# Ledger of designs, part 176: peptides against a protein of PDB entry 5K2M

Target 1, 273 residues: chain A of PDB entry 5K2M
Amino acid sequence: MRIGITYTVLRREEMAIKERAGEFGEVVMLHEDDLLFPGNYDLDVVIIRNVSHFKALYTARLFESEGIPTVNSSRLIFEAGDKLFATLRLAGKVPVPEWKAALSEGGALRVPDSLGYPLVSKPVFGSWGRLLAKVNDRDSLEAVLEHRKWMKNPLYGIHYFQEFVEKPGRDIRSYVIGGEFVGAIYRYSNHWITNTARGGKAEPCSDPEVEELSVKAWEAFGEGALAIDIFESEKGLLVNEVNPNMEFKNAARVTGADMAGKLVEYAVEVAKT

## One batch from the design tools (peptide; made by RFdiffusion4, then SolubleMPNN)

Design b2_p26_3_s1 (from b2_p26_3, 15 letters changed)
Fold by OpenDDE base, seed 2:
Structure b2_p26_3_s1 (fold): chain B 273 residues (1-273), chain A 26 residues (1-26)
Amino acid sequence: as target 1 above (273 residues)
Amino acid sequence: DEFLEKVKKIIEEFEKKNRHLLYAPA
C-alpha cells in the first residue's frame, strides 16, 4: 500500500501520521510545492493535511479526479470546513447554538431581532478563532459589518451569527474517526474564545454524554475524521462546530489516545473499499 | 496553578446550577 500525506508545514501531527503510516505501507510525503495537477500519482489513498481549508479542499478534489481516495474526502472538507454548511448538517441531528445567516448588511442588521444580544459573528471559513467577534450591541454590529465591506474575500460578505453561549471557562474538543469516538479534552481559557492554539490548557474529558453526542455529530456527515467542538451551556451540550483538518497534538498528549494511528487505520480502510 | 483553580471553582458552581440540563440526553 502507498499512502500519500499532503502538507503545508511538517507539524507534530504530520510527523505522527507519517510514523504510523509507515507501519501500514510505503509513505509518500507531498509538500504543497510537490503538488502539480494533472499528475501521475501512484497512491492508494491520500491523507490531506494542508493547513488552508481551500488548499485542502482543492487538493482532495484533484486527487479524487485522478481516482485516488482521500481522507478527508473533498465532500467532507467542503461541508464540515464551512461553519454555515456544517451547521446545516449538524442542526438536523444534534443540538446547536441558535444561528442566523444574512447575505447583506440590511439582513445582518435584523439578526438581533431574532437572536438578541450578545451575538458571535463568525466568518464561514477560518481557524483559531480568527475574526470571531462578540457583538454586544448595535454599535458593535455596525462596526463588524463596516469592516466586512472592506475585506477582499467575497466570503466575508456572508454574515453568519450565533447566539453567545455562556460557558464555565472551558469547552470540549472531541475526536471521531470513521464513526469511532477516539477521545475528548476540556480546553480551558480565561477568554471567551477557548482554543489551545491560543495558549489554553487541556485536560482529559471522560463523559459518556460527550461520547454519544460526538458520534451523533459525526453521523451528520457520515464519513471521515472530525474534531468536534462542544459547549457546556445552561440549556445542555451544544455542538458548536466541526473541523475536517484537525489539530490533535494536545489531545493526543493529554488523553494518550492514538489519534494518528486511528487516522491511518481509517485511511487504510478507505483505500481498500 | 491559580488560573486553573479559579476556573475549576467556576466550573463547579456552573455544573451545580445546570447539571440537569448539561447532561440531559441529546
Scores: peptide ipSAE 0.028, ipTM 0.497, DockQ to the pose 0.013; fails the geometry check
Fold by OpenDDE base, seed 3:
Structure b2_p26_3_s1 (fold): chain B 273 residues (1-273), chain A 26 residues (1-26)
Amino acid sequence: as target 1 above (273 residues)
Amino acid sequence: DEFLEKVKKIIEEFEKKNRHLLYAPA
């Protein structure tokens, strides 16, 4: 078994994946500078750990074109890594926050007629709560839309909105790999954007409802390794988004779950199919 | 940790308010 691992930065996650992969076979670390296509790669499977969503997507597709399966697949990265496309999958299987999408400024200005205020404006791509805005009124909506007009990437012209969910000072991050629930954490924050990357603390989450909901959310996609963001609300549990390029350093530390091992085991299974 | 204590109070209040939803039989 020969296992490739693509990466941009050697983080704690990539080190853990490398270590666990070494127990199953030969490990080939592939920095982004090492990747040229077409190429003669002698690999049975590639674990995709590129930081950029688009670099991860294209890297996966390029290996697949050489007949080498990837974890995650380019299909999953495409569907799960776009917030709108992910919402389309999730909404048919699990409770999600109320949402609207508009394809023009004129359409976006009518979103409050359906969802009311406050709203959350999200770009369809990107991570770490970048360009998230809480929109409390018409003036704020107009300002967000005006700024989007001058952004260079045409994807910023795709207007995605959610209701503002009143949640406690935490959210839930769960992990599902190959359909198996691996673990979950509470992420605590004083800010409405609850991300551990912004200085939040983490504690273990042991809740059977979270486990069941997380598996159902994964089943909306039907493959791969996903981190799942869940909100506690007055309406119950809501699946906010998924991440096909999961960070798990804090979750592994807090829960003791072998997330890197589970990811490698799944990659080995994919290589054998 | 003062930060965690503050957030845990918010959670406790939330859980108290929403107890009927969180523990409803399936």
Scores: peptide ipSAE 0.330, ipTM 0.832, DockQ to the pose 0.012; fails the geometry check
Fold by OpenDDE base, seed 1:
Structure b2_p26_3_s1 (fold): chain B 273 residues (1-273), chain A 26 residues (1-26)
Amino acid sequence: as target 1 above (273 residues)
Amino acid sequence: DEFLEKVKKIIEEFEKKNRHLLYAPA
């Protein structure tokens, strides 16, 4: 068994994945600078750990084009890593925050007619709560839309909005790998954006309802390794988003769950299929 | 940790308000 691991930065997660992968076979670490395609890669599977969503997506697809399966697959990265595409999958299976998508400013200006204020503006791509805006009124909406006009990436012209969900000063991040619930944490923040990557504190979450909902959310995609962000709301649990390129150092530390091992085990299973 | 204590209080108040909709933590 030859296991590739692609990465941008050697983080705690990549170190743990490397260590566990070594128990199953030969490990080939592949920094982004090492990747050229087409190539002659002798690998049975590649674990994708590139930080950039697009780098991860294209890396996965490039390996797949050479007959090498990836974890996650390019399909999963594509559908789960785009907030709108992920919402389309999730909305048919699990409760999600109310959302609207608009393809123009004129359309976006009508979103409050459905969602009301406050609402949350999100880019369809991006991590760590970047470019999230709580939009409290018409003036704020117009300002966000105006700024988006001057952003270079055309994907910023895809206007994705959610209702603002009142949360109890925390949210939940769960992990499902190969359909198995691995663990969950509470992420605490005094800000409406709860994220441990932004200095939030983490505690273990042991809740059967979270486990059930997390598995159902994973089933909306049907493959791979996903981190799942869940809100506690006045409407009950809501699945906000999923991440096909999860950070788990804090979750692993807090829960003691072997997330790196579970990821490697799944990759080995994928290699054998 | 004053921050965590504040958050715990907020959670408690939220859970009290929404017990009919939220799973009661064990």
Scores: peptide ipSAE 0.018, ipTM 0.417, DockQ to the pose 0.013; fails the geometry check
Fold by OpenDDE base, seed 4:
Formats: structure tokens, C-alpha cells, sequence
Structure b2_p26_3_s1 (fold): chain B 273 residues (1-273), chain A 26 residues (1-26)
């Protein structure tokens, strides 16, 4: 078994994945600078750990084009890593925050007519709560839309909105790999964006409802390794988003779950299919 | 809101018990 691991930065996660992968076979670390296609890669599977969503997506697709399966697959990265496409998958299977998508400023200005205020404006791509905006009123909506016009990436012209979910000063991040629930944490924050990169604390989450919902959310995609962000709300548990490029060092530390091992085990299974 | 109140209590309990928990990165 030859396991490739693509990466941008050798983080704690990549080190753990490398270590676990070494138990199953030969490990080939592939920095982004090492990637050139078409190439002659002698690998049975590639674990995709590129930081950039798009670099991860294209890397996965490029390996797949050479007959090498990836974890995650380019399909999963594409569908799960785009917040709107992820919502389209999730909405048919699990409770999600109310959402609207608009493809123009004129359309976006009508979103409050349906969802009211406050809203959350989300780019369809991005990590760590980047460019999330709480839109409290019309003036704020106009400002967000104006700023989006000046952003160079055309994907910022895709307007994705959610209802503002009043969270209890925390959210839940769960991990499902190959359809198996691996673990979950509470992320506590005084900010409405509970992402731990913004100074949140993590605590283990042991809730059967979270486990069940997490598995169902994963089943909306049907493959791969996903981190799942869940909100506790007045409406119950809501699946906010999923992440196919999950960070897990804190969750692994807090829960004691062998997330790196589970990821590698799944990659080995994929290699054998 | 009973739900929010319940969770506020959980948060308060968490802060009491876990004052020394390190911030978890994203």
C-alpha cells in the first residue's frame, strides 16, 4: 500500500495522518510544490490535505484523472466545500437553517422579504468564518452587496444567505468518516461566529441526537470524511455546514478520538475498492 | 426562552468547570 498525502502546510493533522498512514504502508508526502500533472504517481490512494478548497478540489480531480482515488474525492470536495451546494444536499435529508440564494443584487435585495432580518451573508466558499456577515438591516445588506461587487472572484457574486440562528454561545462540530461517527465537540465563543480560530474553547459533546444527525448529514453526500457544523437552536439541531477539508487537532485532543487513524483506515478502504 | 435559558446555564457551568481549557483553534 502506497499512500500519498498532499499538503500545503505540515500541521498537526498532517503529522498525525502521516504517522497513522505509516502503519498501513509506505507514505509519500506531497507538498503543493511537488505536484505537477500529468505525472507518474505510483500511489494506491491520496489523502487530500491542501488548505485551499480549490487547490484541494483540483488536486483530487487531477489524481482521479490518473486513476488514483482520493480522500476526499473531488466530487465530495466540490459538493461539500461549497456552502450552497452543500445546503442543496443537506436540505433534503436533515434540518438546516432557512436559506436563500440570489444571483444578482436585485435578487439579493429581496431576500429579507422572505427570511426577514437579521440574516447571515455567507460566501459560498471560504473557511474559518471568513467573510461571514450578520446583516441586521437594509443598510447593512446594501453595504455587503456593494463590497461583493468589488471582490475580484466572481463567486462572490453568488449571494447565499441564512437566517440568523440564535446560538447558545456555542456550536457543535462533529466528525463522520466513512459513515461512522467518530466524535463531536462543543465550541464555545462569546462571538456569534463560534469558530475556535476566533478564540473558542472546545469540550467533548456526547449527545445521541448529535450523533444521529451527523450520520444523516454525512449520508446526504454518501462518502468521505466530513466535519459537520451543527447549531443548537429554538427549532432544535440544525446542520449549518460541512467541511471536506476538516481540521481536527482540537477535536482529537479534547475527545481522545483517533480521527487521523479513522481517516487513514477509510483511505485504505477506498484504495481497495 | 426556556431553551436559551437552559443553554446559558450549561455555558455557565462550562465556564466554571473549564476555566483552564485552552482555546481550541478552528
Amino acid sequence: as target 1 above (273 residues)
Amino acid sequence: DEFLEKVKKIIEEFEKKNRHLLYAPA
Scores: peptide ipSAE 0.071, ipTM 0.535, DockQ to the pose 0.016; fails the geometry check

Design b2_p26_3_s2 (from b2_p26_3, 13 letters changed)
Fold by OpenDDE base, seed 3:
Structure b2_p26_3_s2 (fold): chain B 273 residues (1-273), chain A 26 residues (1-26)
Amino acid sequence: as target 1 above (273 residues)
Amino acid sequence: DEFLEKVLKIIEEFEKENRHLLYAPV
């Protein structure tokens, strides 16, 4: 078994994945600077750990073009890593926050007629709560739309909105790998954007409803390794988004779950199919 | 393509500016 690991930055996650992969076979670390295609890669599977969504997507597709399976697949990265495409999958299986999409400014200006205020404006791509805006009124909506006209990437012209969900000062992040629930954490924050990257406290989440909902959310995609973001609302649990390039350092530390081992085990299974 | 170049540039700038977040506790 020869296991590739692609990476941009050697984080604690990549170190843990490397260590656990060494128990199953030969490990080949592949920094982004080492990747040239077409290549002659002698690998049974590649674990994709590129930081960028698009670099991860293209890296996965390039290895697949050489007959090498990837975790995650380029299909999963494409569907789960886009907030709108992920919502389309999730909405058919699990409760999600109310949402609207518009393809023009004129369409976007009518979103409050359906969802009211306050709204959350999201780009369809991007991580760490980048370019999230709480839109409380018409003036704020017009300002967000005006700024997006001058953004260089045409994907910023895809207008995705959610209802603003009142949260109890925390959210939930769960992890599902190959259809198995691995663990979950609460992420505490004094800001409406809960993210561990912004210095939030993490605590274990042991809730059977979270476990069941997380597995159902994974089943909307039907493959791979996903981190799942869940809100506690007055309406019950809502699946907000998924991440096909999971960060798990705090979750592994706090829960004691072997997330790196579970990811490697799944990659070895994928290599054998 | 021009689109890919624009996307790659945004990514590179983000990675450079947010290196400290890439090592953040998650």
Scores: peptide ipSAE 0.021, ipTM 0.414, DockQ to the pose 0.056; fails the geometry check
Fold by OpenDDE base, seed 1:
Structure b2_p26_3_s2 (fold): chain B 273 residues (1-273), chain A 26 residues (1-26)
Amino acid sequence: as target 1 above (273 residues)
Amino acid sequence: DEFLEKVLKIIEEFEKENRHLLYAPV
């Protein structure tokens, strides 16, 4: 068994994945600077850990084009890593925050007619709560839309909105790998953006309802390793988004779950199929 | 492992300082 690991930065996650992968076979660390395609890669599977969503997506697809399976697959990275595409999968299977997509400014200006205020503007791509805007009124909506016109990436012209969900000063991040629930954490913040990457604290989450919902959310995609963001709301648990390139250092530390091991085990299973 | 702890700290500091670059929209 030869296991590739692609990465941008050697984080705690990549070190843990490398260590666990060494128990199953030969590990080949592949920094982004080492990747050239087409290539003659002698690998049974590649674990994709590129930080950039698009670099991860293209790296996965490039290996797949050479007959090498990836974890996650390019399909999963594509569908789960885009907030709108992820919502399309999730909405038919699990409760999600009310959402609206618009393909023009004129369409976006009508979103409050259905969602009301306050609403949340999100880019369809990106992480760590970047470019999330709580939009409280028409003036704020117009400002966000005006700023989006000047952004270079055409994907900023895809307007994705959610209802603003009142949360109890926390959200939940769960992890599902190969359909198995691995663990979950509460992420605490005094800000409406609860991401631990922004200085939130993490605590273990042991809730059977979270576990069940997390597995159902994973089943909307049907493969791979996902981090799942869940909101506690007045109307119950809502699946907000998923991440096909999950960070888990805080969750692993807090829960004691072997997330790196579970990821490697799944990659080994994928290599054998 | 003291060495591992030092490496982990360096990585955390790097991630913290370079978040704007590492997670930049592409």
Scores: peptide ipSAE 0.006, ipTM 0.374, DockQ to the pose 0.021; fails the geometry check
Fold by OpenDDE base, seed 2:
Structure b2_p26_3_s2 (fold): chain B 273 residues (1-273), chain A 26 residues (1-26)
Amino acid sequence: as target 1 above (273 residues)
Amino acid sequence: DEFLEKVLKIIEEFEKENRHLLYAPV
């Protein structure tokens, strides 16, 4: 068994994956600078850990084109790593926050007619709460739309909005790998953006409803390793988004779950199919 | 390994401070 691991930065997660992968076979670390395609890669599976969504997507697709399976697959990275495409999958299986997509400024200006205020403006791509805006009124909506016009990437012209969900000063991050629930944490923050990357605390979450909902959310995609963001709302649990290239160091530390081992075990299973 | 833990901590601090640069969406 030869296990590739692609990466941009050697984080705690990549080191843990490398260490656990060494128990199952030969490990080949592949920095982005080492990747050239077409290439002659002698690998049974590749674990994709590139930081950029697009680099991860293209790396996965390039390995797949050479007959090497990836974890996650390019299909999963594409569908789960785009907030709008992920919402389209999730909405058919699990409760999600109310949402609207608009493809023009004129369309976006009508979103409040359907969802009201406050709204959350999200880019369809990106991480760590980047370019999330709470839109409380018309003036704020116009400002967000004006700023989007001057953004260089045309994907910023895809206007994705959710209802603003009032949360109890926390959200839930769960992990499902190969259809198995691995663990969950509460992420605490005094800010409406609860992401631990912004200095939030994490605590274990042991809730059977979270476990069941997390597995159902994973089943909307039907493969791979996903982090799942869940909101506690007055309407009950809502699946906000998923991440096909998750950080898990805080979750592993807090829960004691072998996130890296479970990811490697799944990659070894994928290599055998 | 105490050395490894120290290195990991330095990396984590650097990543936290530079997330806007290191973790660009493209």
Scores: peptide ipSAE 0.014, ipTM 0.454, DockQ to the pose 0.021
Fold by OpenDDE base, seed 5:
Structure b2_p26_3_s2 (fold): chain B 273 residues (1-273), chain A 26 residues (1-26)
Amino acid sequence: as target 1 above (273 residues)
Amino acid sequence: DEFLEKVLKIIEEFEKENRHLLYAPV
């Protein structure tokens, strides 16, 4: 067994994955600077840990073009890593926040007619709550849309909105790998954006409803390793988003779950199929 | 791919500026 691991930055996650992969075979660490295609790589599977969504996506597709399976697959990275495409998958299987998409400013200005205020404006790509805006009124909506016109990336012209969900000062992040629930945490924040990367605390989440919902959310995609962000709302649990390039160091620390081991075990399974 | 290069550049600049978030403890 020869296991590739692609990476941008050697984080705690990549170190743990490397360590666990060494128990199953030869490990080949592949920094982004090492990657040239076509490369005729001699690998049974590649674990994708590139930080950039698009670098991860293209790296996965390039290995797949050489007949090497990846964890996650380029399909999963594409569908799960885009907030709108992920919503399209999730909405068919699990409760999600109410959402609208518009392809023009004129369309976006009509979003409040259906969702009301307050809204959350999101870019379809990005992490750590980047470019999230709470839109409380018409003036704020116009300002967000005006700023989007001057953004260099044409993907900022894809207008994605959600209802604003009132949360109990926390959200839930769960982890599902190969269809198995691995663990979940509460992420606490006094800010409406409850991302741990912004200095929140984490605590273990042991809730059978979260476990069931997390597995159902994973089944909307049907493969790979996903982190799943869940909101506690007045309407019950809502699946907000998924991440096909999961950060898990804090969840592993807090829960004691061997998320790196589970990821490697799944990659070895993928290599054998 | 000019489009990909533009997208990647924006992401890379963000990742560089916010590198501390990649290592956030929680």
Scores: peptide ipSAE 0.020, ipTM 0.418, DockQ to the pose 0.055; fails the geometry check

Design b2_p26_3_s3 (from b2_p26_3, 14 letters changed)
Fold by OpenDDE base, seed 1:
Structure b2_p26_3_s3 (fold): chain B 273 residues (1-273), chain A 26 residues (1-26)
Amino acid sequence: as target 1 above (273 residues)
Amino acid sequence: DEFLKKVLEIIKKFEEENRHLLYAPA
């Protein structure tokens, strides 16, 4: 078996994936600079680890066009990596924070009529809590919308909002690969954004309700490897978002779970189908 | 494994120093 691994930066995750992939066959590391299409790639499966969501998406689709399956698939990357598209999948399957989408400033200005204040403005793409804004009032909403108008990427004109969820100084990140729950962590922060990539502390999360909810959230997509962000709220557990290009170094370190191994095992199974 | 530890330190340092690039919008 020949396993490709595409990457932007050789992080702890990519090194672990490479190491575990070597147990199953020949590993071909493919830096973004090595990728040209159409190409003559002799690979049974490609694990997508590009940092950029869009580079990951296009890389996956390009390999698929040559008959090479990817983990994750371009479909999954597309649907899970867009917060709005992910919400559309999740909302019918699991509890999610109340949300609204608006396609104009005029529409966005009416969002508080349904969600109230405070609310959270999110871009539909992005990671590590970038461009998240807690909007406390009308003046703040107008400011956020004005700034979005001048952003280069037209996707910033897609206005996605959530209710502000009061959290107990932490959130949960779980991992589900091939439908199997692999592990979960608490991410602690004194800030309302609790992402460990922004300096949050991680601790193991052992909660059967989290495990069950995480699997159900994965089932909304039905394939691949996902990190799942869950809020503890007064209304119970809420699935906030999913990530089809998961970071897991902190989770692996804290839980001892073999995230890289599970990902490789899943990729090997995908290669066989 | 001392080699692995060294590599992990280098990666950690790289991630910290280049956070602004790694966490840039896609």
Scores: peptide ipSAE 0.007, ipTM 0.361, DockQ to the pose 0.020
Fold by OpenDDE base, seed 2:
Structure b2_p26_3_s3 (fold): chain B 273 residues (1-273), chain A 26 residues (1-26)
Amino acid sequence: as target 1 above (273 residues)
Amino acid sequence: DEFLKKVLEIIKKFEEENRHLLYAPA
């Protein structure tokens, strides 16, 4: 078994994946600078850990074009890594926050007619709460739309909005790999953006409802390794988004779950399919 | 412009040092 691992930066996650992969076979670390296509890669499977969503997507697709399966697949990265496309998958299987998409400023200005205020404006791509805006009123909406006009990437012209969900000072991050629930954490924050990357505390989440919902959310995609963001709302649990290129160092530390091992085990299974 | 060059170098360094933060998926 030859396991490739693509990466941008050697994080704790990539080091853990490398270590666990070594138990199953030969490990080939592939920095982004090492990736040239078409290429002669002698690999049974590639674990995609490129930090950029687009680099991860293209890397996965390029390996697949050479007949090498990837974890995650380019299909999963594409569908799960876009907040709008992920919502389309999730909405058919699990409760999600109410959402609207608009393809123009004129369309976006009508979003409050259906969702009201406050809203959350999200780019369809991006991470760590970057360019998330709580839109409380018309003036704020106009400001967000004005700024989007001057953003270089045309994808910023895709206007994705959710209802603002009041959270109890935390959200839930769960992990499902190959259809198996691996673990979950609470992420605490005094800010409406609950991201552990911004210094939030993490605690174990042991809730059977979270486990069941997480598996159902994964089943909306039907493959791979996903981190799942869940909100605790007055309406019950809501699946906010999924991440096909998860960070898990905090979750692994807090829960004791072998997330790196589970990811490698799944990759080995994919290589044998 | 030496000032602009210095600013760009600082930005580049910041982006490199924080690559994992700036480009990491959510």
Scores: peptide ipSAE 0.007, ipTM 0.370, DockQ to the pose 0.029; fails the geometry check
Fold by OpenDDE base, seed 3:
Structure b2_p26_3_s3 (fold): chain B 273 residues (1-273), chain A 26 residues (1-26)
Amino acid sequence: as target 1 above (273 residues)
Amino acid sequence: DEFLKKVLEIIKKFEEENRHLLYAPA
């Protein structure tokens, strides 16, 4: 078994994946600077750990074009890594926050007629709460739309909005790999954007409802390894978004779950298919 | 020109050191 691991930065996650992959076969670390296509890669599977969503997507597709399967697949990265496309999958299977999408400024200005205020503006791509805005009124909405108009990437012209969900000072991050629930954590923050990368604390989450909902959310996509973000609301649990290129160092530390091992085991099974 | 070069080097170093924070997906 020859296992490739593509990466941008050698983080705690990539070190753990490398270590566990070594138990199953030969490990080939592939930094972004090492990747040229077409190439003569002798690999049974590639674990995609590129930090950029688009670099991860294209890297996966390029290996697949040479007959080498990837974890995650380019299909999953494409659908799960876009907030709107992910919402379309999730909304048919699990409870999600109320949302609207508009393709023009004129359309976006009518969103409050359906969602009301406050609402949240999100880009369809990106991570760590980048360009998230809590929009409390018409003036704030107009300001967000004006700024988006001058952004160079045309994807900023895709207007995605969500209801503002009042959270109990925390959210939930769960992990599902190959359809198996691996673990979950609470992420605490005094800010409405909860993220451990922004100074949030993590604690174990042991809730059977979270486990069941997380598996159902994964089933909306039907493959791969996903991190799942869940809100606790007055309406119950809501699946906010998913991540096809998950960070798990905090979750692994807090829960003791072998997330790197589970990811490698899944990649080995994909290689055998 | 020298000032601009130094600023660009500082930015580049910051981006390299923090790539995992700046570009990580959710």
Scores: peptide ipSAE 0.016, ipTM 0.391, DockQ to the pose 0.027; fails the geometry check
Fold by OpenDDE base, seed 5:
Structure b2_p26_3_s3 (fold): chain B 273 residues (1-273), chain A 26 residues (1-26)
Amino acid sequence: as target 1 above (273 residues)
Amino acid sequence: DEFLKKVLEIIKKFEEENRHLLYAPA
């Protein structure tokens, strides 16, 4: 078996994946600079670890065009990596924060009529809480919309909003690979944006309700490896978003779960189907 | 454009210094 691993930066995750993949066959590390298509690659499966959502998406689709399956698939990356498209999948299967989407400034200005204040403005793409805004009033909404007009990427013209969810100083990140729950952590932060990357403390989360909800959230997409962000709210657990290019170094460390091994095992399974 | 070059260098430096945030688990 020949396993490709595409990457932008060699992180702990990519090193762990490489090491575990070596137990199953020949490993071919493919930096973004190594990728040229069509390339007639001789690989049984490719694990996609490109940092950029769009680079990951296009890389996956390009390998698929050569008949090589990817983990994750281009379909999954597309649907899970866009906050709005992910919400569309999730909303039919699991509880999610209340949300609205608008395609114009005029539409966006009416969002508070439905959701009230405070709101959370999100770009449909991006990670690590970038360009998230807590919108407390009309003036701040107008300011966010004004700034969006001057952003070069046309996707910033897609206005996605959620209700502001009061959290108990933490959120939950769970991991589901091939439909199997692998583990979960609490991420603690004094900021309304909870993220371990921003210096938040991580602790193991052992909650059967989280496990069940995480699997259901994964089933909304039906394939691949996903990190799932869950909020604890007054309404109960809410699935906020999913990540099809998950980082797991902190979760693996805290839980002891073999995230890299599970990912490789799933990739090997995909290669055989 | 020296100004643009300086801005790009500042951005690059910022990205390097914050790599752990830009590439860390979301």
Scores: peptide ipSAE 0.008, ipTM 0.390, DockQ to the pose 0.030; fails the geometry check

